# Peptides against a protein of PDB entry 1MQS: the designs that were tried, part 108

Target 1, 223 residues: chain A of PDB entry 1MQS
Amino acid sequence: ILKMLFLNKDLNNNDNITTITDDIFNQQEIIWKVLILDIKSTATISSVLRVNDLLKAGITVHSLIKQDRSPLPDVPAIYFVSPTKENIDIIVNDLKSDKYSEFYINFTSSLPRNLLEDLAQQVSITGKSDKIKQVYDQYLDFIVTEPELFSLEISNAYLTLNDPKTTEEEITGLCANIADGLFNTVLTINSIPIIRAAKGGPAEIIAEKLGTKLRDFVINTNS

## One batch from the design tools (peptide; made by RFdiffusion4, then SolubleMPNN)

Design b2_p20_4_s4 (from b2_p20_4, 8 letters changed)
Fold by OpenDDE base, seed 1:
Structure b2_p20_4_s4 (fold): chain B 223 residues (1-223), chain A 20 residues (1-20)
Amino acid sequence: as target 1 above (223 residues)
Amino acid sequence: KLSYIEKLGLKQNEEFKSLL
């Protein structure tokens, strides 16, 4: 998250949030930025950062993407939003209206190819592609509820997995999505976990899928 | 050394640039 707030520049990963923000605040000229969020990403940010952390990262103001926002044409904007068509359209509209000076677009999870193409097409039509500085997938689609506890906040996951009317395909799909979210979380934490799951249920399926993903990742990174 | 997540993020950025 902090890396995103500093325009995805390299930061010293060995420092805690306070140390990083203090060091940057003291050593570099702070570039003041606007942070544009949606409801989901707001929860993510709020779970990890305090208001003071945002300020120290150069966030002068933060707003919801769907809110009426005053133009700040001389201020760069960081978008951190869900990878949806709706958000893309809003960003493009903001671009058309010269809402901000520069656009650093970060998606909470992977933007699908079709939406990436749509974004590129719309941006190209505006003639203002030079203002789009970054399009970045952050893979920050989880909520830190406590220092040692997090949630993917997938709506109705428990209900879907326990509904006898749910099809096997739906269960498989949901388990895959959960495993993907967990995989992204593991990669974000930068530590390979010991996976523990209850046997005989969806948790075991998810654990198996996650284990496979992690094994494949380790093999591919060590080759 | 860039993390895997960072590499994925950069990949997306390069893909976007290639579409412009």
Scores: peptide ipSAE 0.362, ipTM 0.848, DockQ to the pose 0.563
Fold by OpenDDE base, seed 3:
Structure b2_p20_4_s4 (fold): chain B 223 residues (1-223), chain A 20 residues (1-20)
Amino acid sequence: as target 1 above (223 residues)
Amino acid sequence: KLSYIEKLGLKQNEEFKSLL
């Protein structure tokens, strides 16, 4: 994900997220860019990155692909979206309207050949293929294997978490609420899941809270 | 050195460029 935010340039893989973002931020050459997401990719980003990580990566604005977005013709855009025909059409429309200066297109999983050909064909017709700087498959769909319902809830959480006016207390409270919701879901399924979360982000906080709740539940029910 | 996943991602980019 971080590599994507830095236009898929080589990053020092031995450093943690904070070190990488700090090192790049301290480099005088921060490229400000827009990040365009969908519901699924929003969940992915929110699970791995903190609000400050996006800012340090040079993300000035982030928005949903289906939302009306103001043109920023001098700003490069990073798309990180699901590999769907709908998203392809929106990207092409954004290209036609000169929404951004450059387009770095990243798909959450592999774009099928037929859709790749469709994208290429539509882009070619516009005569603006030079603005498409990259088409990249990120293969990050495995992070968000949750139902669409959970994706919607996480999207709302992401918007709240990424508001610079949001306090740490509000973030902690939101993470607790998410953990409670997940706990209720686990109880409904009547099985103890394996919890996996990215380290150093809100997902870890949620996972820890959920894990504690599950452990307490098991102890209390066997008691 | 690029990971296997990174190589796959780059492959898609090259394929797209070849279609333009």
Scores: peptide ipSAE 0.328, ipTM 0.829, DockQ to the pose 0.311
Fold by OpenDDE base, seed 5:
Structure b2_p20_4_s4 (fold): chain B 223 residues (1-223), chain A 20 residues (1-20)
Amino acid sequence: as target 1 above (223 residues)
Amino acid sequence: KLSYIEKLGLKQNEEFKSLL
């Protein structure tokens, strides 16, 4: 998260958040930025950072992407939002209106290729592609609730998975989303877990999907 | 050295640039 707030520049990750922010604040010129969030990413940021941490990272203002925001044409913007068509369209509209000086776009999870192409196409049409400085997948689609506990914050996941009216397709789709979120979390923590799941239910489906993703990752990175 | 997540982020950035 802090790396994103410093425009994805290299930071010493061995120090705690306070030490990092203090060192940067004291040794480097602060670049003031706007942070644009959605509801989900707001929860992510709030679970990890204090308001003072944001300030020390040069975040002067933070706002929701769907809210009316005042133009700050001389201020760079960091978007940290869900990878959705709606958010892409809003970002492009902000670009068209010259709402900010520069655009650093960060998605909470992987942006699908089709949406990436859509974003690129729309940006190209505006003629303002030079203002788009970065498009990054951050893989931060989770919140930290406790030091050793996290949540994907998928709405009504338990209810959906246990409702007899839920279709197999809906269950499969939800399990895929959960597996993706867990995979992203594992990669972010940089630790390969032992997976345990109950047999005969959605948990087994999720575990299998996650296990496959992790195995594929290990094979591809060790080669 | 970049972490795997950082490499993925960078890859997406380069892919985006290639589409412009």
Scores: peptide ipSAE 0.334, ipTM 0.841, DockQ to the pose 0.585
Fold by OpenDDE base, seed 4:
Structure b2_p20_4_s4 (fold): chain B 223 residues (1-223), chain A 20 residues (1-20)
Amino acid sequence: as target 1 above (223 residues)
Amino acid sequence: KLSYIEKLGLKQNEEFKSLL
């Protein structure tokens, strides 16, 4: 998250948030930015950062993407939002209206190729592609509730997975989503977990999917 | 050395740029 707030520049990850923010604050000129969030990403940010941390990171204003936001044409904007068509359209509209000087777009999870293409197409049509400085997948679609406990905040996941009326296709889809979220979390914490799951249910499916993703990751990272 | 997440982020960024 902090890296995102510093426009995805290299940060020393070994320091606590306070040390990082203090060091940056003391060593570099603060670039003031606007932070645009959605409801989900607001929860993510709030679970990790304090309001003062945002300020120290140069966030002068934070707003919801769906809120009516005043133009700040001389201020760069950081978007940290869910990878949805709706958010893409809003970002493009903000671009069209020259709402900010620069656009640093960060998605909470991977933006699918089709949506990436849609974003690119819309941006290209505006003729203002130069204002889009970054498009990043941050893989921060989880809530930190405790230092050793997090939630993917998937609505009714347990109910859906345990409802006998839920189709196998729905279960498989949900399990894939959960596995993706877990994978993102694992990558974020930079630790390869030992996966434990109950056998004979959705948890096993999720564990297998996650295990595959992690194995693929390790292979690709070591190559 | 870039983390895996950073590499993924960069990849997405480059993919986006390639589509413009």
Scores: peptide ipSAE 0.326, ipTM 0.836, DockQ to the pose 0.602; fails the geometry check

Design b2_p20_5_s1 (from b2_p20_5, 9 letters changed)
Fold by OpenDDE base, seed 4:
Structure b2_p20_5_s1 (fold): chain B 223 residues (1-223), chain A 20 residues (1-20)
Amino acid sequence: as target 1 above (223 residues)
Amino acid sequence: SSIDKRNKELTEEFKKLVEE
């Protein structure tokens, strides 16, 4: 998310959000941007970032995509929204109206081919494709259900992990999948977590796997 | 990163489609 807020510039992921934002804020010229969200992405952002974090990232204002927004033709915009036809149409409309100077489009999940083509077609018609600087899709493999609470959409995880008939291999595989999801989440939020898990169960296995992944990541990023 | 590569590719594909 922080990477997105900094226009997908490479960031040092070894530090917490505050340290990263402070360092960037102090050492680099801040590019002020508008952040456009939808309901889902708002929940995601709110669960991960504080208002101060957004400010430090150069977000001067954030709004919902469906809300009426004032034109800021000299300000770049970051869209972080679901890949839907509706959102695409709104983005294109914003483009047509020269609402912002530049468009950095980040979809919250994979963009289907048909929607990519639709976006491209509509943008082509506008003749303003040069204003679209990025089209990214970030697969969110987690769902924010409550503030500071998110879930990986893994069906029957609890049942599988607690079923006495489940094999060790199945447990290990599921734990690995969960750890991968958590790891991706960590990367998304660009913050190294303190891992807490109950001992003696699958949670510990997951925690260990996640810890290993994080350590490996840190080593690799420092190399 | 693999993610960065994918995103770059998506942007490139988009640009290509716009030009078609």
Scores: peptide ipSAE 0.532, ipTM 0.925, DockQ to the pose 0.419
Fold by OpenDDE base, seed 1:
Structure b2_p20_5_s1 (fold): chain B 223 residues (1-223), chain A 20 residues (1-20)
Amino acid sequence: as target 1 above (223 residues)
Amino acid sequence: SSIDKRNKELTEEFKKLVEE
């Protein structure tokens, strides 16, 4: 999320959110930006970042995508919204209206091919494709239910893992998916977790996979 | 790195589609 707020520039991943924001605030000229959210992404942002963090990241104003927003033609905009036809249409309308100077589009989940094509087609028609600087997927593989509690919301995970008919390959695959989700969550929260898992079960497998991913990430970042 | 690569690819694909 922080990377997104800094227009997906490379950030030092070794620091906590506060340290990162402070360092950037002190070392680089702040680019003021508008952050456009939807209901889902608002919940995510609120769970991860404080208002002060947004300010330090150069977010002057944040608004819901469906709200009537004032034009800020000299200000770049970061969209962090669900990949829906509705949101795409709104973004394109904002583009047509020259509502912002630049558009950094970050979808909260994977953008389906059909919607990508739709977005591209509509943008092409406007003739203002140069204003679209980025189109990213910002995978949110977790749902924040409480301030310190989240779920990956993987359907039937418990049942699958405890079904004696489930194959080892299926279990391994599911564990990998869970580990990926957790990894993405860790990156989103920008905090290195202490991993605790019950021994002798799928949780241990997941923990191991997650640990490996985190180690690899740290090594690659420090390398 | 993997996420970054994917995102860059998505951006490039988008640009390509716009030009088509």
Scores: peptide ipSAE 0.544, ipTM 0.929, DockQ to the pose 0.444
Fold by OpenDDE base, seed 5:
Structure b2_p20_5_s1 (fold): chain B 223 residues (1-223), chain A 20 residues (1-20)
Amino acid sequence: as target 1 above (223 residues)
Amino acid sequence: SSIDKRNKELTEEFKKLVEE
């Protein structure tokens, strides 16, 4: 999330959020940006960052994507929203209207190929593709509902995993997605967890996948 | 990082699609 707020520049992830923001604030000129969110991403951001953290990251204002927003044509915008047709259409409309100077688009989850193509097609028609600097799909789709409790908000995950009609391939795919989400969550909070999972079910599969990803990451970062 | 690589690839693919 912090990387996104700093336009996906390389940040030293070894420090806590406060230290990172303080160091950047003291060493570099702050680039003021607008942060565009949806309901889901608002919950995510609010659970991880404090208002003061946003300010230190150069976020001057944050708004919901569906809200009527004032044009700020000289200000870059960071979109952190769900990969939906509706959000894509709104982004394109904002682009057409020259609402912001630059567009950094970060989707909260994987962007399907069809939506990528739709976005590209619509942007192509506008002739303003140069304003779109980044298109990322981050797996930061998690919500902290209570202290030390969070959800990935994967629709019908429990039902799918426990439905006898669900294929092994579908289960494997879902487990992979969950593991990716958890991995990204770990990276976001900058804390390596102790993994506990029930044996003999999907939770064990997820735990193994997550453990492997974390080990690989630690090895690669220390190398 | 693998994430950075993926993001870069997505951006590049997007740019490619816009130019087609």
Scores: peptide ipSAE 0.538, ipTM 0.927, DockQ to the pose 0.479
Fold by OpenDDE base, seed 3:
Structure b2_p20_5_s1 (fold): chain B 223 residues (1-223), chain A 20 residues (1-20)
Amino acid sequence: as target 1 above (223 residues)
Amino acid sequence: SSIDKRNKELTEEFKKLVEE
């Protein structure tokens, strides 16, 4: 994933994510990019990378592929999306409209031959094939869904929390909603969890809110 | 890496198909 964010350049794999991003960030050669995701890839990115990691990788904006996106004709784009006909059509439309300067296409799984041919055919018609720099397919089979992992399926939570344009009020509201969802889950499981969260971000806010709710609940139940 | 090789091949195949 990190390699993808750096336009699939060779990275020193012996270093942890933080070291790699720090080293590159300190190198005055940050290429700012747009990251286009779908719902599935958003979940993947969220599980592996933090907001700061994306920023250090030069990701200035990230959006869903189905969302209306403003043209950034001078900015290269990284697509990390499922290999579907729908996504291919959208990418081609973005190409036709000169939405970005360069296109780095990374599919989240193997690209079927028929879809590869379809993509190539459509791109050929546009006459703008030179803008497509890479077509990769990724194997995300390493995402072992731990049986103890669950999602609240709150739409656009990652995007909202990681968008620099999101207001503090919006973040607070979303964190409250997440905390409520987690609280309900805890009640359903009928066990008080140990809460672990990264410090200095939305996760900490959520953890604090959840902790407060749980404490209040315990106090009220024991009175 | 094997992954890098595959990705390079896919890109090349794509470019070939476009020229076709």
Scores: peptide ipSAE 0.533, ipTM 0.926, DockQ to the pose 0.275

Design b2_p20_5_s2 (from b2_p20_5, 12 letters changed)
Fold by OpenDDE base, seed 4:
Structure b2_p20_5_s2 (fold): chain B 223 residues (1-223), chain A 20 residues (1-20)
Amino acid sequence: as target 1 above (223 residues)
Amino acid sequence: SALDKRNEELTKEFKELVKK
């Protein structure tokens, strides 16, 4: 998240958020930015960052994507929103209207190919593609409830996994989804976890899947 | 980071699609 707020510059992630923001604030000229959120990303940001953190990151204004926002044509904008057709259309409209100077688009989860193509097509028509500086997928489909506790907010996950009526296929599918969410979380935090799971249950399945994903990722990044 | 690399690739892919 902090990387996003600093336009995806390399940050030393070994420090706590406050230390990072303080260091950057003190060492570099602050680039003031607008942060555009949706309901989901607002919850995510609120769970991870304090208001002062946003300010220290150079966020002068934050607004919901669906809100009527005043043009700030000289200010770069960071979009941190869900990858939906609706949000894409709004972003494109904002681009058309020259609402901001630059557009840093960060989707909260994986951007489907069809939506990527749609975004590209719409942007191409505007002739203003140069204003779009970044299109990123942050994979932030989690909510941090506590510093060491977060939720993927998968509806009824526990109930489904523990319901004796749940099929093996359903369990496997859900475990895959959970593993994906955890994987995304790990990537976001940029820390490889030690995976611990209870044996003999869905947690073990999830752990194995996650472990595989992480191993594959490490191999691919080191190659 | 691997995530950064992926994001850069996504940006690149987007830019390429816009040019088509």
Scores: peptide ipSAE 0.495, ipTM 0.918, DockQ to the pose 0.638; fails the geometry check
Fold by OpenDDE base, seed 1:
Structure b2_p20_5_s2 (fold): chain B 223 residues (1-223), chain A 20 residues (1-20)
Amino acid sequence: as target 1 above (223 residues)
Amino acid sequence: SALDKRNEELTKEFKELVKK
């Protein structure tokens, strides 16, 4: 998220949010930006960042994508929104109206190919593709409820894992899904965790799967 | 990171699609 707020520049990952924002504030010229959110991303941002953090990141104003927003043609905009047709249409309309100087588009989840093509087609028609600087996919597969607590919000996971009628295949599948979600979370926060899990249950299975994914990832990136 | 690479590729793909 912080990387996104700094226009996806490389940041030192070893520091906490406050230290990172302070360092950037002290070392680099702050680029003031507008942050455009939807309901989902607002919840995410609010759970992770404080208002002061946004300010330190150069966010001068944040608004909902569906809100009537005043034009700031000299200010770059960061969109952090769900990959929907509606949001794409709004972004394109904002582009047409020259609402901002530059557009950094960050989708909260995977952008389907059809929507990518739609976005590209609409942008092409405007003739203003040069204003689109980035199109990123953030893959937010988790909800941060507290500073050190998050949930994948997989429906009925506990019930399914503890139901004696659940098949081994179903358990294995669910554990794989959870591990995938956790893996994506790790990538999102850009930190390799120490994995701790209760022994003798699904948590151990998940931990093992996640560990394998992380090891494979590290090996493939260092190779 | 893998995510960064993916995002760079996504941006590239987008730009290519715009040119078509």
Scores: peptide ipSAE 0.538, ipTM 0.931, DockQ to the pose 0.556; fails the geometry check
Fold by OpenDDE base, seed 5:
Structure b2_p20_5_s2 (fold): chain B 223 residues (1-223), chain A 20 residues (1-20)
Amino acid sequence: as target 1 above (223 residues)
Amino acid sequence: SALDKRNEELTKEFKELVKK
């Protein structure tokens, strides 16, 4: 998250957020930026960062992507939003209207190929692709609620998994989504976890899927 | 990091798609 707020520059991640922001504030000129969020990413940011941290990172204002926002044509914008068609359309509209000077687009999860192509096509039509500086897909599909505790914020997951009327296909699909979210979390924290799951239920299915994803990733990265 | 590489690649791919 801090890397994103500093336009994805390399930061020393060994220090706590306060130390990093203080060091940067004291040693470097602050680049003031606008942070554009959606409901999901707002919760994520709020769980990890304090308002003072945002200020020290050079975030002068933050707003929801669906809100009516005032143009700041001389200010760079950081988008941190879900990879949806709706958000892409809004970003493109903001680009068309020259709402900001530069666009740093960070999706909260993996950007599907079809949406990447759609974004590229729409941006191409505007002729303003030079203003798009970055297109990243972050792996922050989680909310930190407590130290060492996080949630994927999947609606009704417990109820769905325990409802006897839920089909096996629905369970499998949900387990896949949970495994994807956990995988993204692991990549974000850059630490390989020891997986613990209860046997004989959905948790075991999720653990197996996650384990496979992690093994495949490690093999591909070391190759 | 692997994530940084992925993000760089995504940006590159995006730029390439825009030029087509």
Scores: peptide ipSAE 0.508, ipTM 0.922, DockQ to the pose 0.625; fails the geometry check
Fold by OpenDDE base, seed 3:
Structure b2_p20_5_s2 (fold): chain B 223 residues (1-223), chain A 20 residues (1-20)
Amino acid sequence: as target 1 above (223 residues)
Amino acid sequence: SALDKRNEELTKEFKELVKK
């Protein structure tokens, strides 16, 4: 989330939120931005960040995507919203109206290909694609301050995941079990972690599943 | 990070689709 607020620039992962925001703030390179949220993402951000953190990140205004928002044509916007057709249409409308100077679009979960194509098509029609700087699929990077190595002690997990004879269904099932275990661990620690996983493998599947579970949990607990 | 690479790829894919 913090990375998103800083337009997905590299941040020092060893520092806590306060240290990161303070360091950036002190560098006088704060880019003021608008943060556009939906109900789900609002809950997520509120669980992790304080209002002061947003300010230190250069967020001048945060608003709901469905709310009427004043145009700020000289201000870049960060969208952190659910990957829905409705939100895509609103983003495109905002683009058409030149509501902001730049658009950093971060979807809260995986963007389906059909929606990606729809977004691209609509943006193409506007002729303003250059204003869209980023399209990211935010896996909830939960902040883990002190990484601890632990094992879920799932029997033969490594062998199963690395066996070429293992079916996709078996991998998916195992990944779900691992995600459940991690989820339980997270709940036990009572800390929302930043999830990082290697791409293209089971770790990514696990991360996605875990992220979804955590998002759902946060939404349900705040509701 | 792996996440950063994915996001970069998604952005790239989007840009490519727009040009199509």
Scores: peptide ipSAE 0.505, ipTM 0.921, DockQ to the pose 0.460; fails the geometry check

